# Ledger of designs, part 69: peptides against a protein of PDB entry 3JWR

Target 1, 323 residues: chain A of PDB entry 3JWR
Amino acid sequence: TRELQSLAAAVVPSAQTLKITDFSFSDFELSDLETALCTIRMFTDLNLVQNFQMKHEVLCRWILSVKKNYRKNVAYHNWRHAFNTAQCMFAALKAGKIQNKLTDLEILALLIAALSHDLDHRGVNNSYIQRSEHPLAQLYCHSIMEHHHFDQCLMILNSPGNQILSGLSIEEYKTTLKIIKQAILATDLALYIKRRGEFFELIRKNQFNLEDPHQKELFLAMLMTACDLSAITKPWPIQQRIAELVATEFFDQGDRERKELNIEPTDLMNREKKNKIPSMQVGFIDAICLQLYEALTHVSEDCFPLLDGCRKNRQKWQALAEQ
Target 2, 298 residues: chain A of PDB entry 3JWR as posed
Amino acid sequence: TRELQSLAAAVVPSAQTLKITDFSFSDFELSDLETALCTIRMFTDLNLVQNFQMKHEVLCRWILSVKKNYRKNVAYHNWRHAFNTAQCMFAALKAGKIQNKLTDLEILALLIAALSHDLDHRGVNNSYIQRSEHPLAQLYCHSIMEHHHFDQCLMILNSPGNQILSGLSIEEYKTTLKIIKQAILATDLALYIKRRGEFFELIRKNQFNLEDPHQKELFLAMLMTACDLSAITKPWPIQQRIAELVATEFWEQGDQVGFIDFVCTQLYEALTHVSEDCFPLLDGCRKNRQKWQALAEQ

## One batch from the design tools (peptide)

Design b1_p21_2_s3 (made by RFdiffusion4, then SolubleMPNN; from b1_p21_2, 15 letters changed)
Fold by OpenDDE base, seed 5:
Structure b1_p21_2_s3 (fold): chain B 323 residues (1-323), chain A 21 residues (1-21)
Amino acid sequence: as target 1 above (323 residues)
Amino acid sequence: SSAAALAAKEQAIKEFGEFYT
């Protein structure tokens, strides 16, 4: 395609020029082409292209395929969300120095997973999919959408001309796919709630050890969640704008719940409860986000900007909630 | 933590843990 030709021929700017190492990064000003260029730079600067012998054209095609398999009519869970998740992963690996704690296969898997974790998202949550008796709910009992996202990821990875993993041995390939699957499934926030206590307790007891395979898996899951939720850490103007996108998508679901399922939506998804957004954001930060970024910062102090951003945004939302 | 703070946290966990996409 012309798009592929343009991307493959383009000069890829440095990570410094693209600012993709910054935790404060925003994609708002970037074109789709520039987001693809950023993605190439992430793979290159993490040494993934060289270490796994990726062909440039294949990587370009894969990126464009991933982007194409996000829906444009979904307010939040689109390519830009996946891209921002991957950028946060890149920043956490580089600026947060987490790359020094992980293997090349783990880094490869995490980056692919971050870009792929919401593929073909429909703008509705697992609860809606289940309650609407969608065909996907017949295939999976838990983490319905996350299983679908992984299936889409696998489909793309196996598509002709998109096989960025062709340079891997069979064992490396199997390992990578396993980690990708685990990482995508870990983005189910319900699973995060169930598992996070173990992680926090290990940190509290100073027993956290990345050399333990189980703890490594747990950490990768927590890191994925931290990147997936990283909008809450962004500078306030960026945070507000993203929160509006999330609210738009949630309200769209709530409207569908009323119309299609004849149910009253929860406050989170109720357009009539827009005035509760600030207090709900405070609740979200306190219940879900703060302890995660505290724990992550404990593992790597260079991740502090994420925690600091989260705290600052809590203050801003609290001030709005008090008005 | 106050009872009110605990209740608010529990509600948030329920809402976001079950309903956040």
Scores: peptide ipSAE 0.079, ipTM 0.753, DockQ to the pose 0.330
Fold by OpenDDE base, seed 3:
Structure b1_p21_2_s3 (fold): chain B 323 residues (1-323), chain A 21 residues (1-21)
Amino acid sequence: as target 1 above (323 residues)
Amino acid sequence: SSAAALAAKEQAIKEFGEFYT
């Protein structure tokens, strides 16, 4: 395609030029091509292209395929969300100095997972899928969409001309897919809630050890969540804009719940409760986000900007909630 | 109040745990 030709022939700017090491990064001003260039830079600067012998054209095609398999009519859970998740992962690995704590396969898996974790998202959550008796709900009992996202990820990885993992040994390939699957499934926030206590306790007791395979897996899951939720850490103007996208998507679901399922939506998805957004954001930060970024900062102090951003946005949302 | 804060936290966990993904 013309898009592939343009991408493959383009000079990829440095990470510094692209500012993709910044936790404050915004994609709002970037074209789709520029987001793809950023993604190439992430793979390159994490040494993934070199270490796993990726062909440039194949990587370009894969990136474009991933982007294409996000829906354009979804307000938040689209390519830009996946891209921002991956950018946060990149920033956490580089600026946050987590790269040195992980293997190349883990890094490869995390980056692929971050980009792929919401593939073919429909703008509705697992609860809606379940309640609507969607065919996917018959295949999976829990983490329905995350299983679907992984299936889509696997489909793309195995598609002709998109096989960025072709340079891996069979064992490396199996390991990578295992980690990708675990990482994508970990983005189910319900699973995060169930598992985070173990992570926080390990940190609290100073017993956290990345050399332990179970703890490593747990950390990768927490890191995925931290990147997935990283919009909450962004500078306030960016945070507000992203929050509007999230609200739009949630309200769209709520509208569908009323129309299609004949149910009253929860406050989070109720357009009539828009005035509750600030207080709900405070609740979200307190209940979900703060401890995660605190714990992540304990693993690597260089991740502090995520925690600081989260705290600052809490204050901003609280101020709005008090008006 | 502590009770209100707890209730808000529990509600947030429930809502976001079910709905944010």
Scores: peptide ipSAE 0.087, ipTM 0.761, DockQ to the pose 0.380
Fold by OpenDDE base, seed 1:
Structure b1_p21_2_s3 (fold): chain B 323 residues (1-323), chain A 21 residues (1-21)
Amino acid sequence: as target 1 above (323 residues)
Amino acid sequence: SSAAALAAKEQAIKEFGEFYT
């Protein structure tokens, strides 16, 4: 395609030029091509291209395939969300120095997972899928969409000309897929809520050990969530804009819940309750985000900008809630 | 934290844990 030709022939700017190592990164001003270039740079600077002998054209095609399999008519859970999740992962690995704590396969898996974790998202949550009796709800009991996202990820990875993992041994391939699956499934926030207590307790007791396979898996799950939610850490103008996208998508779901399911949406999904957004955001930060970024910062102090950003945004949302 | 703050936190956990996905 013309798009592939353009991407494959383009000079890939440095991570410094692209600012993709910054926790404060924003994609708002980037074209789709530039987001793809950023993605190439992430793979390159994490040594994934070299270590796993990725062909440039194959990587380009894969990136474009992933991007294509996000819906454009979804306000938040689109390619830009996936891209920002991956960028936060990259920043956490590089600037946050988590790269030094992980294997190359884990890094590979996390980056693929971050880019793929919401593939074919339809702008509705698992609850809606269940209540609408969607065919996917018959295939999976829990984490319905996350299983679908992984299935889409696997489909793309196995598609002709998109096989970025072709340089891996069979054992490396199996390991990578396992980690990808675990990472994508971990983005179900319901699962995060169930598992995070174990992680926080390990940190609190100074018993956290990445050499333990179970704790490693737990950490990767927490890291995925930290990147998935990283919009909450962004500079305030960016945070506000992203929050508007989230609200738009949630309100669209709420409207569909009224129309299609004949139910009254929760306040979070209720367009008529938009005035509650600031207080809900404070609640979200306190209940979901703060402890996660505190724990992550404990693992690597260089991740502090995520925690600091989260704290600053809490203050901003609180100020709005008091108006 | 106040009882109200705790209740708000619990509600947020429920709402976001179930609906933010």
Scores: peptide ipSAE 0.078, ipTM 0.760, DockQ to the pose 0.346
Fold by OpenDDE base, seed 2:
Structure b1_p21_2_s3 (fold): chain B 323 residues (1-323), chain A 21 residues (1-21)
Amino acid sequence: as target 1 above (323 residues)
Amino acid sequence: SSAAALAAKEQAIKEFGEFYT
């Protein structure tokens, strides 16, 4: 395709030029081509292209395939969300110095997972899928969409001309897919809520050890969530704009719940309760975000900008909630 | 109160855990 030719022939700017090592990164001003170039740079600077012998054209095709399999008619859970999740992962690995704590296969898996974790998202949550009796709800009882996202990820990875993992041994391939699956499934916030207590307790007791396979898996799950939610850490103007996208998607679901299911949506999904957004954001930060970024900062102090950003945004949302 | 704060946190956890993703 013309798009593939343009991407494959383009000079990929440095990570410094693209600012993709910055926790304050914004994609708002970037074209789709530039987001793809950023993605190539992430793979290159993490040594994934070299270490796993990726062909440049295959990587380019894979990136474009992933992007194509996000829906354009979804306000938040689209390619830009996946891209921002991956960028935060890259920043956490580089600027946050987590790269040295992980294997190359784990890094490879995390980056693929970050880009793929919401593939074919429909703009509705698992609760809606279940309540609407969607066919996907017949395949999986829990984490319905996350299983679907992984299935889509696997489909793309196995598609002709998109096989970025062809340079791996059979054992490396199996390991990578296992980690990708676990990482994508970990983005179900319901699972995060269930598992985070173990992580926080290990941190609190100074018993956290990445050499333990179970704790490693737990950490990768927490890191995925931290990147998935990283919009809450962004500079205030960026945070506000992303919060509007989230609200738009949630209100669209609420409208569908009224129309299709004949139910009153929860406040989070209720367009008529838009005045509650600031207080709900404070609640979200306190209940879900702060402790996660505190724990992550304990693992690596260089991740502090995420925690600091989250704290600053809490103050901003609180000020709005008091008006 | 601590009880009210806990209840608010638990409610928020429930809401976001069920509906955010």
Scores: peptide ipSAE 0.079, ipTM 0.753, DockQ to the pose 0.337

Design b1_p21_2_s4 (made by RFdiffusion4, then SolubleMPNN; from b1_p21_2, 12 letters changed)
Fold by OpenDDE base, seed 3:
Structure b1_p21_2_s4 (fold): chain B 323 residues (1-323), chain A 21 residues (1-21)
Amino acid sequence: as target 1 above (323 residues)
Amino acid sequence: SIEEELKEQEEKIKEFGEFYT
């Protein structure tokens, strides 16, 4: 395609020029081409292209395929969300110095997972899928969408000309797919809620050890969630804008819940309750986000900007909630 | 009661888990 030719021929700017090592990064000013260039840079600077012998054209095609398999009519869970998740992962690995704690296969898997974790997202949550009796709800009992996202990820990875993992051994390939699956499934916040207590307890007791395979898996899950939720850590103007996108998508779901399911949406999904957004954001930060970024910062102090951003945004949302 | 408050918090946390993904 012309798009592929343009991307493959383009000069890829440095990570410094693209600012993709910054936790404060925003994609709002970037074109789709620039987001693809950023993604190439992430793979390159993490040494994934070199270590796994990725062909440039194949990587370009894969990125474009991933981007294409996000829906354009979804307000938040689109390519830009996946891209921002991957960028946060990149920043956590580089600026947060987590790269040195992980294997190349784990890094490869995490980056692929971050980009792929919401593939073909429909702008509705698992609860909606279940309640609507969607065919996907018949295939999976839990984490319905995350299983679908992984299936889409696998489909793309196996598609002709998109096989960025072709340089891996059979064992490396199996390991990578396992980690990708685990990482994508970890983005189900319901699973996060179930598992986070173990992580926090290990941190609290100073017993956290990345050399333990189970704890490693747990950490990768927590890291995925931290990147997936990283919008909450962004500078306030960026956070506000992203929060509007989230609210838009939630309200669209709520409207569909009323129309299609004949149910009253929860406050989070209720357009009429938009005035509660600030207080709900505070609640979300307190219930879900703060402890995660505290724990992550304990694993790597260089991740502090995520925690600091989360705290600052909590203050901003609290101030709005008090008006 | 403290137990009721904890239960309410758990339900709220569960709701967040169900709605944000």
Scores: peptide ipSAE 0.183, ipTM 0.779, DockQ to the pose 0.413
Fold by OpenDDE base, seed 1:
Structure b1_p21_2_s4 (fold): chain B 323 residues (1-323), chain A 21 residues (1-21)
Amino acid sequence: as target 1 above (323 residues)
Amino acid sequence: SIEEELKEQEEKIKEFGEFYT
């Protein structure tokens, strides 16, 4: 395609020029082509292209295939969300110095997972899928959408001309796919809620050890969640704009719940409750976000900008809730 | 009561887990 030719022939700017090492990064001013260039830079600077012998054209095609399999009519869970999740992962690995704590296969898996974790998202949550008796709800009992996202990820990875993992041994390939699956499934916040207590206790007791395979898996899950929710850490103007996209998508679901399911939506998805957004954001930060970024900062102090951003945004939302 | 506050917090956490997935 013309798009592939343009991407493959383009000079890829440095990570410094693209500012993709910054926790404060924003994609709002970037074209789709520029987001693809940023993604190439992430793979290159993490040594993934060299270490796993990726062909440049194959990587370009894979990135464009991933982007194409996000829906354009979804307000929040689109390519830009996946791209921002991957950028936060890159920043956490580089600026947050987490790269030195992980294997190359783990890094490869996390980056692929971050880009792929919401593939073919429909702008509705697992509860809606279940209540609407969607065919996917018959295939999977729990984490319905996350299983679908992984299936889409696997389909793309196995598609002709998209096989970025072809340079891996059979054992490396199996390991990578296992980690990708675990990482995508970990983006189900229900699983985060279930598992986070173990992680926080290990940190609190100073017993956290990344050499333990179980604790490593737990950490990768927490890191995925931290990147997936990273919009809450962004500078206030960016945070506020992303919160509007989230609210738009949730209100669209609420409208569909009324129309298609004949149910009254919860406050979070109720367009008539727009005035509660600031207080709900404070509640979300307190219940879900703060402890995670505190724990992550304990593992790597260089991740502090995520925690600091989250705290600052809590104050901003609280001030709006008091008006 | 502290127990009621804890229960409300647990319900809120569960709600966020359900709706952000």
Scores: peptide ipSAE 0.189, ipTM 0.786, DockQ to the pose 0.380
Fold by OpenDDE base, seed 5:
Structure b1_p21_2_s4 (fold): chain B 323 residues (1-323), chain A 21 residues (1-21)
Amino acid sequence: as target 1 above (323 residues)
Amino acid sequence: SIEEELKEQEEKIKEFGEFYT
């Protein structure tokens, strides 16, 4: 395609020029082509292209295929969300120095998972999918959308000309797919809530050990969630704009719940209760976000900008809730 | 009461886990 030719022929700027190592990064001013160039740079600077013998054209095609399989008519859960999740992962690995704690296969899996974790998202949550009796709800009982996202990820990875994992051995391939699946499934916040207590207790007791396979898996899950929620850590103007996109998508679901399911939506998805957004954001930060970024900062102090950003945004939302 | 506050917090946590994607 013309898009593939343009991407494959383009000079990829440095990570410094693209500012993709910054926790304060924003994609708002980037074209789709520039987001793809950033993605190539992430793979290159993590040494994934060299270590796993990726062909440049195949990587370009894969990136474009992933981008194409996000919906354009979804306000928040689109390519830009996935791209920002991957950028936060890259920043956490590089600037946050988490790269030194992980294997190359784990890094490969996390980057693929971050880019793929919301593939074909429909702008509705698992509860809506279940209550609407969607066909996907017949295939999976829990984490319905996350299973679908992984299925889409696998489909793309196996598609002709998109096989970025062709340089891996059979065992490396199996290991990578296992980690990708676990990482995508971990983005279900219901699973995060169930598992986070174990992680926080290990940190609190100073018993956390990444050499333990179970604790490694737990850490990768927590890291995925931290990157997925990273909008809450961004500078206030960026955070506020992203919160508006999230609210738009949630209100669209709430409107559909009224119309299609004849139910009153929860406050979070109720357009009539938009004045409660600031207080709900404070509640979300306190209930879900703060402890996660505190724990992550304990694992790597260089991740402090995420925690600091979250605290600053809590103050901003609290000030709005008091007006 | 402290018990009521803890229950409310638990309910909020469950709500966020259910409704955020």
Scores: peptide ipSAE 0.179, ipTM 0.779, DockQ to the pose 0.391
Fold by OpenDDE base, seed 2:
Structure b1_p21_2_s4 (fold): chain B 323 residues (1-323), chain A 21 residues (1-21)
Amino acid sequence: as target 1 above (323 residues)
Amino acid sequence: SIEEELKEQEEKIKEFGEFYT
C-alpha cells in the first residue's frame, strides 16, 4: 500500500525529538504516520528490532495492520488510545527505569500487548456485550472483550507479512504469546480490582520480589493497567480532552442501552448526568488510580510523574465538583 | 456508620470495575 511504502521509507526521528520518553506526552498534534513512526522508535530503542531480528518492512506492516484493526467510529477505544498506552509503557520502561527489571521477552510482550490490548473494540463494555447476548458472550464467561482483543492480536501476528515474531525460537515464541495473553486479559478492570490487593499487600509489607514468577506476572498486570489508565495522569488540558472522549463513548453506550436493551444507564453512562462528571472523576481517581500509581512509584521512584499527575488532576476535578 | 461507609466504598469500587473498560 502507499501508506506502507511511505512508512517504510521514512526516516524515524529520535525518541528525544518525538518526546516519547515523556510521561506528559500528547498525541493530539500527531498525524497517523507520526504515530506509526513513534511506534517504530519504541521497538528500536527497546532493542527489540535488533534482539529479535525484526525486518523493518514486516514491523511497518504489522504496525499498520494493528492500527487498521481499531475502529474509527469509536470515540475513545481507538488506535490513539492503544498508541498512548504503548507510549506510557515505553516511558515507564525508559524514564521510569522499569526496563532493567524485565527480560527482553517481557518487554517485547508488553509493547505488543499495549498496542493490541483493545483491538476491534466496539465502544461498549463487557456488561453490554453480555446483556445484549452478543455472539462473543457465548464464547467467554468473563473478560469477553479482552479475549477477543487477544484473538485479534494473534490473528494479526500470524497474518502473511506481519510476522514480527518470526526471529524467535519456538520456546521464546510460546513464552511471548503467554505473556501477551496475560497482559491483555489483565486490562479487564474487574480483574485489576480482584488482583490489586495482593500487589498492594506485597508492597506494604516490603515483600515484593520480581524474581518470584508469580509476583512478576502480577507486576506485569499492574503495569498494563497503569499504562491503560494513564490518561488520568496527563497534564490538565490533555486530561480534560481525553475525559470528554471517554464521556462521549460512555454516553453512546448509555443511549444504546436505552434504545436496544430498554434499560436506564448508570450515571457514568447517562448523558443527562453530565454535571456529575467531575465528582465521578474524583471517585474514579480515589477508588482505582491513586493506590496503583503509589505502588508503581514504590517499585520505581522514577515513575513519580504518573502519581504526581494523578494527584494534580484529582485537585482539578475536585475544584470543579465543588462549583 | 463506618460500616456503611466501607460498604458504599466497596460498591463504588465494584461499579468502576464493572463499567470502565
Scores: peptide ipSAE 0.194, ipTM 0.784, DockQ to the pose 0.384

